# Peptides against a protein of PDB entry 6FBK, part 46

Target 1, 90 residues: chain A of PDB entry 6FBK
Amino acid sequence: EDTGVRVELAEEDHGRKSTIALRLWVEDPKKLKGKPKDNGAIEFTFDLEKETPDEVAQEMIESGFFHESDVKIVAKSIRDRVALIQWRRE

## One batch from the design tools (peptide; made by RFdiffusion4, then SolubleMPNN)

Design b2_p20_2_s3 (from b2_p20_2, 10 letters changed)
Fold by OpenDDE base, seed 4:
Structure b2_p20_2_s3 (fold): chain B 90 residues (1-90), chain A 20 residues (1-20)
Amino acid sequence: as target 1 above (90 residues)
Amino acid sequence: SDLPVFDANPLFEELREKRK
């Protein structure tokens, strides 16, 4: 499923840290709440052991970055990237 | 294709750290 939300590593992952720097952006600026930023991306850290995609997505909603109706799409995009990262670490 | 280039937006991380 193409969610229209993209999540990539903001650093190289050598599988040594429990935290990962991620970058999130959207293909459709209409998905962003408020003023769209030209070529903007949200950077954040994700703790692979302590955090969940759903919780981080919910925090983004509460911070006003997305509409509440898009929380599951954002969470899925984060989850898919995190799963891929964890798969590569095995 | 190449990864797109974006300007970093640290606002979210700053906000969530204050909230914790």
Scores: peptide ipSAE 0.346, ipTM 0.751, DockQ to the pose 0.264
Fold by OpenDDE base, seed 1:
Structure b2_p20_2_s3 (fold): chain B 90 residues (1-90), chain A 20 residues (1-20)
Amino acid sequence: as target 1 above (90 residues)
Amino acid sequence: SDLPVFDANPLFEELREKRK
């Protein structure tokens, strides 16, 4: 599924840490809420053992990065990337 | 993508850490 939200590793993953650095960006500027001064990709750490894509997406909504109606789209994009990363670690 | 991949936005991480 093409959500219009892209998520990738912001660092090389050697499978040694439970935390990973991710980068998230959108293809449609209308998906971003408000007018952030920084017009760049969102970089953040994700704990593979403690955090969930849905919780992180909700945090982004709460922080004002996206509209509430897009929370599931953002969560899915994070989930898909995280799943792929975990798959490659196995 | 409309947002440059190489242009970082640390705002979210900063906000998360403040709430933790």
Scores: peptide ipSAE 0.271, ipTM 0.731, DockQ to the pose 0.333
Fold by OpenDDE base, seed 3:
Structure b2_p20_2_s3 (fold): chain B 90 residues (1-90), chain A 20 residues (1-20)
Amino acid sequence: as target 1 above (90 residues)
Amino acid sequence: SDLPVFDANPLFEELREKRK
C-alpha cells in the first residue's frame, strides 16, 4: 500500500538501542497542515519498546501536522517502517 | 547514504518531549 507518507531511518541502525531516529515526510504537501516547508521532514525518536505508531501519529495530529482523518495512514506508515527495522534486527 | 535529504523539522520532537 502506497500511503504517500514516507518513513526512513535518520541514522545507522546497529541494533544496539531501543530508540531509533526516524524521518517522516509526505509525498503530497497538501496533506500537511499549518505552514509546510519545501523539502521538509519531521525527524523524531521512536522507542521500539515503549511507543506505538498510533500514539505517535496521534501526537502529530494534536501538534497540527496532519488532519485528523489521516491519523491511521500516518500510523500505518510508521508501523510498516518500524516493523521492517525490527525484522532486519533479527 | 542513499536516503533522501530533507530539512529537519525539530518542532514535533520538542513538543512531544514537553508532553512527556
Scores: peptide ipSAE 0.250, ipTM 0.713, DockQ to the pose 0.282
Fold by OpenDDE base, seed 5:
Structure b2_p20_2_s3 (fold): chain B 90 residues (1-90), chain A 20 residues (1-20)
Amino acid sequence: as target 1 above (90 residues)
Amino acid sequence: SDLPVFDANPLFEELREKRK
């Protein structure tokens, strides 16, 4: 599924830390609330042990980055990337 | 490598740190 929300590692993952640096951006600027920046992306840390994609997505919406209706799309995009990272760590 | 380069927006991380 192409959610239009892209999530990638912002650092090389050596599987040593419980936290990872992620970069999130959208292909459709209309999905971002506020003023889109040129080649803007949200970089953030994600704690694989303590955080969930749903919680992080909700925080992004509460911070005004996305519309409320897109919370599940954002969460899914983060979840899919996190799952892939965890799979690669196995 | 194939990853795109973006102008990072630090606002979210800053806000999260304040919230925590």
Scores: peptide ipSAE 0.261, ipTM 0.719, DockQ to the pose 0.265

Design b2_p20_2_s4 (from b2_p20_2, 6 letters changed)
Fold by OpenDDE base, seed 4:
Structure b2_p20_2_s4 (fold): chain B 90 residues (1-90), chain A 20 residues (1-20)
Amino acid sequence: as target 1 above (90 residues)
Amino acid sequence: SDLPVIDFDPLREELRRKRE
Protein backbone atom coordinates (compact mmCIF):
# COMPACT_ATOMS: atom_id res chain seq x y z
CA GLU B 1 0.00 0.00 0.00
CA ASP B 2 1.22 3.48 -0.94
CA THR B 3 0.92 5.54 2.24
CA GLY B 4 2.09 8.77 0.64
CA VAL B 5 4.88 8.87 3.22
CA ARG B 6 8.35 7.91 2.09
CA VAL B 7 11.03 6.43 4.36
CA GLU B 8 14.59 5.69 3.28
CA LEU B 9 18.02 5.05 4.76
CA ALA B 10 19.93 8.23 5.52
CA GLU B 11 23.18 6.24 5.58
CA GLU B 12 24.50 3.02 4.11
CA ASP B 13 23.56 -0.08 6.07
CA HIS B 14 26.26 -2.73 6.35
CA GLY B 15 24.29 -4.78 8.86
CA ARG B 16 26.81 -4.19 11.64
CA LYS B 17 24.86 -1.96 14.04
CA SER B 18 21.55 -2.44 15.81
CA THR B 19 20.67 1.16 14.92
CA ILE B 20 19.98 2.70 11.51
CA ALA B 21 19.55 6.28 10.31
CA LEU B 22 16.24 6.96 8.54
CA ARG B 23 14.79 9.88 6.60
CA LEU B 24 11.02 10.39 6.42
CA TRP B 25 9.01 12.87 4.33
CA VAL B 26 5.55 13.34 2.81
CA GLU B 27 5.44 12.53 -0.88
CA ASP B 28 1.65 12.68 -1.36
CA PRO B 29 -0.22 14.87 1.17
CA LYS B 30 -3.58 13.71 -0.22
CA LYS B 31 -3.06 10.35 1.49
CA LEU B 32 -3.04 11.98 4.93
CA LYS B 33 -6.09 13.13 6.88
CA GLY B 34 -4.27 16.02 8.50
CA LYS B 35 -1.97 18.66 7.08
CA PRO B 36 1.72 18.18 7.92
CA LYS B 37 3.43 21.11 9.64
CA ASP B 38 6.29 21.33 7.15
CA ASN B 39 7.37 19.95 3.79
CA GLY B 40 10.82 18.92 4.94
CA ALA B 41 12.42 15.58 5.74
CA ILE B 42 12.65 14.19 9.26
CA GLU B 43 15.88 12.36 10.06
CA PHE B 44 16.08 10.04 13.05
CA THR B 45 17.85 7.04 14.51
CA PHE B 46 15.91 3.78 14.78
CA ASP B 47 17.01 1.03 17.16
CA LEU B 48 16.07 -2.27 15.52
CA GLU B 49 16.14 -4.08 18.86
CA LYS B 50 14.45 -1.61 21.21
CA GLU B 51 12.09 0.66 19.25
CA THR B 52 8.81 0.12 17.43
CA PRO B 53 7.35 2.06 14.47
CA ASP B 54 4.21 2.86 16.47
CA GLU B 55 6.17 4.43 19.32
CA VAL B 56 8.28 6.54 16.97
CA ALA B 57 5.20 7.67 15.03
CA GLN B 58 3.50 8.64 18.28
CA GLU B 59 6.49 10.77 19.25
CA MET B 60 6.34 12.54 15.88
CA ILE B 61 2.66 13.33 16.44
CA GLU B 62 3.34 14.64 19.94
CA SER B 63 6.08 16.84 18.47
CA GLY B 64 3.52 18.31 16.08
CA PHE B 65 4.81 16.96 12.76
CA PHE B 66 1.59 15.10 11.94
CA HIS B 67 -2.05 15.06 13.01
CA GLU B 68 -3.03 12.41 15.56
CA SER B 69 -5.38 10.82 13.02
CA ASP B 70 -2.37 9.93 10.85
CA VAL B 71 -0.33 8.06 13.47
CA LYS B 72 -1.07 4.65 11.96
CA ILE B 73 -0.19 5.60 8.39
CA VAL B 74 3.11 7.10 9.58
CA ALA B 75 3.86 4.01 11.67
CA LYS B 76 3.09 1.75 8.71
CA SER B 77 5.51 3.68 6.50
CA ILE B 78 8.29 3.21 9.03
CA ARG B 79 7.38 -0.45 9.60
CA ASP B 80 7.42 -1.29 5.91
CA ARG B 81 10.87 0.22 5.38
CA VAL B 82 12.32 -1.34 8.53
CA ALA B 83 11.02 -4.75 7.45
CA LEU B 84 12.73 -4.42 4.07
CA ILE B 85 16.00 -3.45 5.73
CA GLN B 86 15.83 -6.38 8.14
CA TRP B 87 15.03 -8.81 5.33
CA ARG B 88 18.09 -7.60 3.42
CA ARG B 89 20.25 -8.22 6.47
CA GLU B 90 19.22 -11.90 6.56
CA SER A 1 16.60 15.87 -2.62
CA ASP A 2 16.22 19.61 -2.11
CA LEU A 3 14.11 19.16 1.02
CA PRO A 4 15.12 20.83 4.27
CA VAL A 5 16.12 18.36 6.98
CA ILE A 6 15.07 18.30 10.63
CA ASP A 7 17.01 16.28 13.19
CA PHE A 8 14.31 14.56 15.25
CA ASP A 9 16.50 12.78 17.81
CA PRO A 10 17.07 15.81 20.08
CA LEU A 11 13.36 16.65 19.99
CA ARG A 12 12.14 13.22 21.01
CA GLU A 13 14.80 12.94 23.71
CA GLU A 14 13.42 16.12 25.24
CA LEU A 15 9.92 14.70 24.92
CA ARG A 16 10.95 11.50 26.70
CA ARG A 17 12.63 13.46 29.47
CA LYS A 18 9.48 15.49 30.12
CA ARG A 19 7.42 12.30 30.46
CA GLU A 20 9.54 11.15 33.43
Scores: peptide ipSAE 0.728, ipTM 0.918, DockQ to the pose 0.880
Fold by OpenDDE base, seed 5:
Structure b2_p20_2_s4 (fold): chain B 90 residues (1-90), chain A 20 residues (1-20)
Amino acid sequence: as target 1 above (90 residues)
Amino acid sequence: SDLPVIDFDPLREELRRKRE
């Protein structure tokens, strides 16, 4: 499923650290129920061992970047990218 | 690309601090 939210590595992943740098932005706002306050990209560190996409998405909502109704699609966007990165590390 | 970038880490650290 195309969430309309793009998540990419902000730096090259050498598979050595449990943390990765990610960049997230909206490509298709029509996929979201709410209207994001910002038109830029959100860069953040994701701990593959300690954090979950749902927790990070919730923090983004609490910071006002997305509407609460979009927490699951934001989380899914992060989850899908993280899964790809994890599979690539194998 | 041409998009401005926001560093989210300090923002969520502030959130976490307030929860403690």
Scores: peptide ipSAE 0.730, ipTM 0.919, DockQ to the pose 0.896
Fold by OpenDDE base, seed 1:
Structure b2_p20_2_s4 (fold): chain B 90 residues (1-90), chain A 20 residues (1-20)
Amino acid sequence: as target 1 above (90 residues)
Amino acid sequence: SDLPVIDFDPLREELRRKRE
């Protein structure tokens, strides 16, 4: 499903560590209920063992990057990318 | 690629600190 939010690796993943660097940005703002305040990309570390997409998305909302009504959309975009990365590691 | 990049890690660390 196209969430309008893109998430990509910010670094090469050799499958050696439990953390990965991700970059998230909005490609289609029309798919969001709210209007993001920034037009740039958000770069962050994601711990594959300790963190969840929902928790990270919630933190982004609390930081003001997205409207609270879009937390699930943001979380899904992260979840989908993380799943692909984990599948590639197998 | 031409988009400005924001480092979120320090921001969420500060957020977590304030919640504790």
Scores: peptide ipSAE 0.728, ipTM 0.918, DockQ to the pose 0.898
Fold by OpenDDE base, seed 3:
Structure b2_p20_2_s4 (fold): chain B 90 residues (1-90), chain A 20 residues (1-20)
Amino acid sequence: as target 1 above (90 residues)
Amino acid sequence: SDLPVIDFDPLREELRRKRE
């Protein structure tokens, strides 16, 4: 499903590290309930073994990037991309 | 894309330290 939030690799993934660099930005703000403060991209490291999309999304909310009501849609966006990356590694 | 980029890692590290 199109969440309106796009997540992409910020660097080439060679499948060697347990961490990946991701870039997240709002592509369709209409799909969000709140208004994101920034219109830029958020770059972050994601540890495939230790972190969860929900926790990262919550941290973004706490930082003020998104409204609390959008935590699940942000988390889903991260989750979907991470899953895709992991599937490619197989 | 020419969108401005925010490095989130230092921000969330700060959050984590505050929660502890």
Scores: peptide ipSAE 0.730, ipTM 0.919, DockQ to the pose 0.907

Design b2_p20_3_s1 (from b2_p20_3, 9 letters changed)
Fold by OpenDDE base, seed 5:
Structure b2_p20_3_s1 (fold): chain B 90 residues (1-90), chain A 20 residues (1-20)
Amino acid sequence: as target 1 above (90 residues)
Amino acid sequence: MKRKFRVLSMEELRRLEEER
């Protein structure tokens, strides 16, 4: 499913640590219910063992990056990328 | 504690992606 939100690694992943740096940005704003602010990309650290995509998405909304109605689509974009990273590590 | 987010411009993003 194309969420219209892209998530990429902000650093090389050597598979050694539980934390990774990610970058998130909107490619297709029409996929979102709200109108996100015109930010280039949001960079953040994600703990693969302790954190969830839903928690991070909620924190982005609380920070004012996205509308509350878009929490699930933002969380999905993070989840999909994290899954790919984890599959690549195994 | 609030999570720390760093905001990049689109120009910065493109430059960083081209370097990889």
Scores: peptide ipSAE 0.605, ipTM 0.859, DockQ to the pose 0.829
Fold by OpenDDE base, seed 4:
Structure b2_p20_3_s1 (fold): chain B 90 residues (1-90), chain A 20 residues (1-20)
Amino acid sequence: as target 1 above (90 residues)
Amino acid sequence: MKRKFRVLSMEELRRLEEER
């Protein structure tokens, strides 16, 4: 499913540590309910063992990057990428 | 304590992606 939000690794994943660096940006703003800030990308660390996509998405809302109505689509974008990364580690 | 978010411009992002 095309969320209009892209999430990629900001570093190579050697599968050795629980923390990974991710970059997130909007490719299609029409997919979002609110108007996102005109940022290029948001880079952040994600702990595969301790954190959840929903928690990180909520923190992005609190930081003002997205409208609260878009928390689910942002969380899904992170979840889909994290799931792919975890699959590749197996 | 708020999570640290690094904000990049599209130009910075494009440059970083090309380097990978």
Scores: peptide ipSAE 0.604, ipTM 0.859, DockQ to the pose 0.851
Fold by OpenDDE base, seed 3:
Structure b2_p20_3_s1 (fold): chain B 90 residues (1-90), chain A 20 residues (1-20)
Amino acid sequence: as target 1 above (90 residues)
Amino acid sequence: MKRKFRVLSMEELRRLEEER
């Protein structure tokens, strides 16, 4: 499903560490309920073993990057990318 | 503690993506 939110690796993944750097940005703002600030891209570290997409999405809302109504779509975009990364590591 | 988020401009992002 196209969430309109793109998430990519900010670094090459060698599959050796539990933490990865991710970049997140809006490609299709029409998919979001709120109007996101035009910040460009958000880069952050994600711990594959300890953190969840929902937690990170909530923190992005609290930081003011997205409207609270878009927490689920943001979480899904992170989840989908993280799943792909984990599958490729196996 | 608040998570650290780094903000990139779209121009910076495009440059980085083109280098990969």
Scores: peptide ipSAE 0.606, ipTM 0.859, DockQ to the pose 0.822
Fold by OpenDDE base, seed 1:
Structure b2_p20_3_s1 (fold): chain B 90 residues (1-90), chain A 20 residues (1-20)
Amino acid sequence: as target 1 above (90 residues)
Amino acid sequence: MKRKFRVLSMEELRRLEEER
């Protein structure tokens, strides 16, 4: 499903470390219930072993990037990208 | 500790993606 939220690697993934750099941005704001902050992208690190997409999404809400009503769609966008990255590593 | 988030502009994002 197209969440309207895009997540991409901010660096090349050599599959050697558990931490990756990600960039997240809104491509289709009408897919969101709330109004996100006006920014191009949010860059952050993600630990593939220790962190979860839901936790990161919650932290983004707490930081004011998204409305609480959109936590699940943001988490899904991260989850889908992370899953793809992990599958490519195997 | 609060997670560190770096905010990029659309212009910065485009340039970074084109350089990759």
Scores: peptide ipSAE 0.603, ipTM 0.857, DockQ to the pose 0.886

Design b2_p20_3_s2 (from b2_p20_3, 7 letters changed)
Fold by OpenDDE base, seed 2:
Formats: structure tokens, C-alpha cells, sequence
Structure b2_p20_3_s2 (fold): chain B 90 residues (1-90), chain A 20 residues (1-20)
């Protein structure tokens, strides 16, 4: 599903660390219910073993980047990318 | 502790994309 939110690696993944640097940005704002902040991108570290996409998405909402109504779509965007990264590590 | 988020401008994002 196209969430309208793009998540990519902000660094090369050598599959050695449990933490990865991610970059998130809005590609299609029409997919969001609320109005996100007009940022170019948001970069953050994600621990593949300790953290969840839902937790990170919630923290983004609390930081004011997205409306609370979009927490699930943001979480899904992160989840989908994380899953892909994990699959590639196998 | 609050999570650290680094906010990039569109210009900065474009620069980073060009470097990849």
C-alpha cells in the first residue's frame, strides 16, 4: 500500500548493527488525513530489536510532525521499510 | 527521554539524495 510517506535508509546497512538510520518524508500529502509539518525529511535511529514502528510514530506525533489521526499510516510506513530491511538481512 | 529527530530542509534532502 502506498501510504504517501516514504522511508529510506539514511546510511548503508551492512547488517551488523541492530540500529539503523532512517529518513522519512511525505511524498504524497493527499494520503494523510491531517496536515504534516512542511519539513524536507526527518532522520532518526531505529533499534530493530528494541523499538516498534508504532512507538516511533507516536513519538513523531507527540513532537508535532504529524496529526494524531495519521499515526497508523506513519507507523505502517516505518514498519514496511523495517520489514524490507530485515528480509534483506536474511 | 525524548527521541531525537533531525529535521532536514528540502534543499538538504536534495543534496543528500544526489550524494547517494
Amino acid sequence: as target 1 above (90 residues)
Amino acid sequence: MKRKFKVLSFEELEKLRELR
Scores: peptide ipSAE 0.607, ipTM 0.863, DockQ to the pose 0.815
Fold by OpenDDE base, seed 5:
Structure b2_p20_3_s2 (fold): chain B 90 residues (1-90), chain A 20 residues (1-20)
Amino acid sequence: as target 1 above (90 residues)
Amino acid sequence: MKRKFKVLSFEELEKLRELR
């Protein structure tokens, strides 16, 4: 499923750290119920062993980046990228 | 403690991508 929200690595992943830098941006605003802010991207760190996409998405909503009704779609975009990163590490 | 988020402009984002 194309969420319209894109997530990429903000740094090279050498598979050595449990923490990675991610960059998130909205590719298609129509996929969201709320109106995203006019930002280029949001960068943040993510602990592959301790944190969950749902927790990070909720924190983004609380910070005012997305509408509360879009928490699941934002979480999915993060989850999908994290899954790919973990797959490449194995 | 709130998570730290760094907000990038479109111009800044494109410049960073060009360096990779």
Scores: peptide ipSAE 0.593, ipTM 0.855, DockQ to the pose 0.817
Fold by OpenDDE base, seed 4:
Structure b2_p20_3_s2 (fold): chain B 90 residues (1-90), chain A 20 residues (1-20)
Amino acid sequence: as target 1 above (90 residues)
Amino acid sequence: MKRKFKVLSFEELEKLRELR
């Protein structure tokens, strides 16, 4: 599913630590219900062992980057990338 | 305490993409 939100590694993943740097940006704003801030990208650290995509997405909404109605689509975008990263580590 | 988010401009993002 194309969420219109892209998430990629902001650093190379050597599979050695549980924390990774991610970069998130809106590629297709039409996929979102609300209007996101007009930013290039948002970078953040994600702990693969302690944190969840839903929690991080909610924190982005609370910070004003996205409308509350888009929390699930943002979370899915993060989840999909995290899943790929974990798969590559196995 | 809120999570730290680093906000990049489009110009900064494009520059970083070119470096990778």
Scores: peptide ipSAE 0.606, ipTM 0.859, DockQ to the pose 0.782
Fold by OpenDDE base, seed 3:
Structure b2_p20_3_s2 (fold): chain B 90 residues (1-90), chain A 20 residues (1-20)
Amino acid sequence: as target 1 above (90 residues)
Amino acid sequence: MKRKFKVLSFEELEKLRELR
């Protein structure tokens, strides 16, 4: 599913550490229910072993980057990228 | 404690992409 929210690695992944730097941005705001902040991108560290996409998405809402109604779509975007990264590491 | 998020402008984002 195309969430309209893109997530990519903000660094090269050598598969050596449990934490990765991610970059998230809105490609298609029409996919969101609320109006996101007019930022280019949001960068953050994600711990592949300890953290969950849902937790990070919720924290983004609390920080005011997205409307509360879009927490699930943001979480899905992060989840999809994280899953892909994990698969490539195996 | 609140998570630290780094906010990039569109200009900053484009510059970073060009370097990749």
Scores: peptide ipSAE 0.607, ipTM 0.859, DockQ to the pose 0.794

Design b2_p20_3_s4 (from b2_p20_3, 6 letters changed)
Fold by OpenDDE base, seed 4:
Structure b2_p20_3_s4 (fold): chain B 90 residues (1-90), chain A 20 residues (1-20)
Amino acid sequence: as target 1 above (90 residues)
Amino acid sequence: MKRKFKVLSLEELEELRKLR
């Protein structure tokens, strides 16, 4: 499913840490609010063992980067990338 | 406490786009 939001690794993953650096790209600037509206990319750390995509997406909303109505789209994009990373580690 | 998010600069984005 094309959500208009892309998530990738911002670093090489050697499978050694539970935390990973992620980079989020938004294809449609209309979905962005605040500072990311200018450039369209956000980087953050994600703990594979302790955190959830829904929590991180909600924190992005609270930080003013997206409309509240887009929280599930953002969460799905993070979830899909995290799932691929975890699958590759196994 | 708020989670830290880094918004990339235009220069950083341009460098990354060159690699894609």
Scores: peptide ipSAE 0.573, ipTM 0.861, DockQ to the pose 0.510
Fold by OpenDDE base, seed 1:
Structure b2_p20_3_s4 (fold): chain B 90 residues (1-90), chain A 20 residues (1-20)
Amino acid sequence: as target 1 above (90 residues)
Amino acid sequence: MKRKFKVLSLEELEELRKLR
């Protein structure tokens, strides 16, 4: 599923830390219900063991980066990337 | 404490896109 939101590693992952650096950007704002800020990309750390995509997505909404209506799209994009990272680590 | 988010400029983002 193409959400229009892209999440990638902002660093090389050697599988040694539970914390990873991620980068999120909106490639196609028209695919979202709301319009995000004109902020380019957002980088943040994510703890693979302690945090959830839903929590981070909600925090992005609270920070004003996205509308509440897009929280699930953002969360899914983070979740999908995190899943791939975890798969690669196994 | 509120999570820290680093915001990249559009210019920085464009440079990253060129690398992909």
Scores: peptide ipSAE 0.566, ipTM 0.861, DockQ to the pose 0.573
Fold by OpenDDE base, seed 2:
Structure b2_p20_3_s4 (fold): chain B 90 residues (1-90), chain A 20 residues (1-20)
Amino acid sequence: as target 1 above (90 residues)
Amino acid sequence: MKRKFKVLSLEELEELRKLR
């Protein structure tokens, strides 16, 4: 599924810590609100052990970056990338 | 506390896009 949202590592993952830096790109400009609308990328830290993609996505909504209707799409994109990172660590 | 989100500058994005 193409969510129109891409998530990548913002740093090299050495598998040494539970926190990772992620970068989120929005390919569909219609999904963007607020400040990210100008450029289309957001960076943030994600704790692989303590945090969930759904919670982070909700926080992005609260920060005014996305419409509420896109929260699950954003969460899925984060989840998919996080899963790949975790699988590579195993 | 609110999560810290960094919105990339145009310059930063341009550099990253060149690498993609």
Scores: peptide ipSAE 0.571, ipTM 0.862, DockQ to the pose 0.524
Fold by OpenDDE base, seed 5:
Parts: structure tokens; sequence; C-alpha cells
Structure b2_p20_3_s4 (fold): chain B 90 residues (1-90), chain A 20 residues (1-20)
């Protein structure tokens, strides 16, 4: 599913640490609120062992970057990328 | 404690787009 939200590594992953840097791009301007609406990219760290996409997405909502109704779309985009990263590590 | 999020500047974004 094309969510219109793209997540990529913001750093090279050597598979040596549980924390990774991610970059989120929003291709659909109507999904953005607050500061990100101007440029459309957000960077953040994600702990592969301790955190979940749903929790991070909710924190983005609380920070005012997305509408409440888009939390699941954002979470899915993060989840899909995280899954790919973990699959590559195995 | 709120999570740290970095909103990229226009300059940073332009540099990244050049690489894509």
Amino acid sequence: as target 1 above (90 residues)
Amino acid sequence: MKRKFKVLSLEELEELRKLR
C-alpha cells in the first residue's frame, strides 16, 4: 500500500546497534501540520528493541505534525520500513 | 519527556533531494 508517507534510513545501518536514525518524507501536503508542512521531512531516532511504530506515530501527532486521523498511516509507514531493516539484519 | 523530532530546513531538504 502506498501511504504517501516514505520512511528511509537517515544513516547507514551496520546492524551493530538497536537505535537507528530515520527520515520521514510526506509526499501529500494535506497530511502535514505545523512546521513540517513547509518542507515535508522529519528526522528521529528509533530503538528497534524498545519502541513501536504506533507509539512513535502517536508522539508525532502529539507534537502537531499530523492529523489524528493519520496516525495509523504514519505508523504503517514506519512499521514497513522497520520490518525491511530488521529483515536485512537477519 | 517529549521525543526529539528534527524538522529539516529548506536547505537541508534541497541537498537531500539532489541526491535522489
Scores: peptide ipSAE 0.569, ipTM 0.861, DockQ to the pose 0.508

Design b2_p20_4_s1 (from b2_p20_4, 8 letters changed)
Fold by OpenDDE base, seed 5:
Structure b2_p20_4_s1 (fold): chain B 90 residues (1-90), chain A 20 residues (1-20)
Amino acid sequence: as target 1 above (90 residues)
Amino acid sequence: MKRKFRVLNEEELEELKALY
C-alpha cells in the first residue's frame, strides 16, 4: 500500500544495536502540517526493542508534523519499514 | 521530554534525491 509516506534507513544497519536512524519522506504534500510545508524528510532514532510505531507517530503529530487524522497512516509506514528491517536481521 | 526530530533542509533533500 502506498501511503504517501516513505520510511527508510538513514544509516547502514549492521544489526548490532537496537537503536536505528530512520528517515521519513513525505511524498504527498497534503499530509504535511506546519513544517515542512511542501515536501521534506524527517530523521529520528527508533529503538527496535523499546518503542512502537504508534507511539512515534503520535509524537510526530504532537510535534505538529501531521494532522491527527493521519496518525495511523504514519504509524503504518514506520511499522512496515521496521518489520522489513527486523525480518532482514533474522 | 519531547522526542528529537530533525527536519532536512532543501539542500539536503536535493542531495539525497539526486542519489535516486
Scores: peptide ipSAE 0.579, ipTM 0.862, DockQ to the pose 0.611
Fold by OpenDDE base, seed 2:
Structure b2_p20_4_s1 (fold): chain B 90 residues (1-90), chain A 20 residues (1-20)
Amino acid sequence: as target 1 above (90 residues)
Amino acid sequence: MKRKFRVLNEEELEELKALY
């Protein structure tokens, strides 16, 4: 499934801490609400133990990055990447 | 507290895109 959103590590993961730096790329311009206007990437820290993709996605909506209708798509993109990171750590 | 989100500028984006 192409969500139009891609999430990657913004740093090398050494598996030493619960927090990771993530970078979210918006590949579908239609999903952008505020800034960035055409395309771009958003970087943020994610706590693998304390935070959830849904909560982070909601915070992005509140910050004006995405429409409310895309919150689940954004959350899924974050979740999928986080899962991959966690699986590699095991 | 609101979460801190950093939006990459155009230069940073181009640099990153060039890596792929």
Scores: peptide ipSAE 0.578, ipTM 0.861, DockQ to the pose 0.658
Fold by OpenDDE base, seed 3:
Structure b2_p20_4_s1 (fold): chain B 90 residues (1-90), chain A 20 residues (1-20)
Amino acid sequence: as target 1 above (90 residues)
Amino acid sequence: MKRKFRVLNEEELEELKALY
């Protein structure tokens, strides 16, 4: 499923740290709130052991990046990428 | 504590998009 939101590694993953740098791309401007407005990418750290995609997505909503109605789409995009990263680490 | 998010500027976006 293409949600119009993509999440990628913002750094090389050597599998040594519990924290990783992620980059979230938004190709659909209708999903953006505040800044950025046209096309945007947001970078952030994610703790693979302590944090959840739902919590991070909610924090993005509270920070004004997305509408409340898109929280699950954002969370899914983060979850899917995090799962792939964890699978590759095994 | 508020989470820190970094928003890429237009120049950074263009540079990254050029790589794909």
Scores: peptide ipSAE 0.581, ipTM 0.861, DockQ to the pose 0.612
Fold by OpenDDE base, seed 1:
Structure b2_p20_4_s1 (fold): chain B 90 residues (1-90), chain A 20 residues (1-20)
Amino acid sequence: as target 1 above (90 residues)
Amino acid sequence: MKRKFRVLNEEELEELKALY
């Protein structure tokens, strides 16, 4: 599924810490609310043990990056990347 | 405390896109 939202590691992952740096970019400007408006890439840390994609996505909405209607799309994008990272760590 | 999000600028984004 191509949601137009991409999530990547913003650092190399050596599997040694629970906190990772992630980068989320949005190709469709219509999915963005507030800043950024034309192109969007957002970097943030994510704790693999203590945080959830849904919580982070909701925080992005609260911060004004996305419309509430897109929270599930954002959460899924984060979840999918996190799953891959966790898989690779095993 | 609100989570810190860093928004990349246009230059950073273009450099990033060039990697993929």
Scores: peptide ipSAE 0.580, ipTM 0.864, DockQ to the pose 0.658

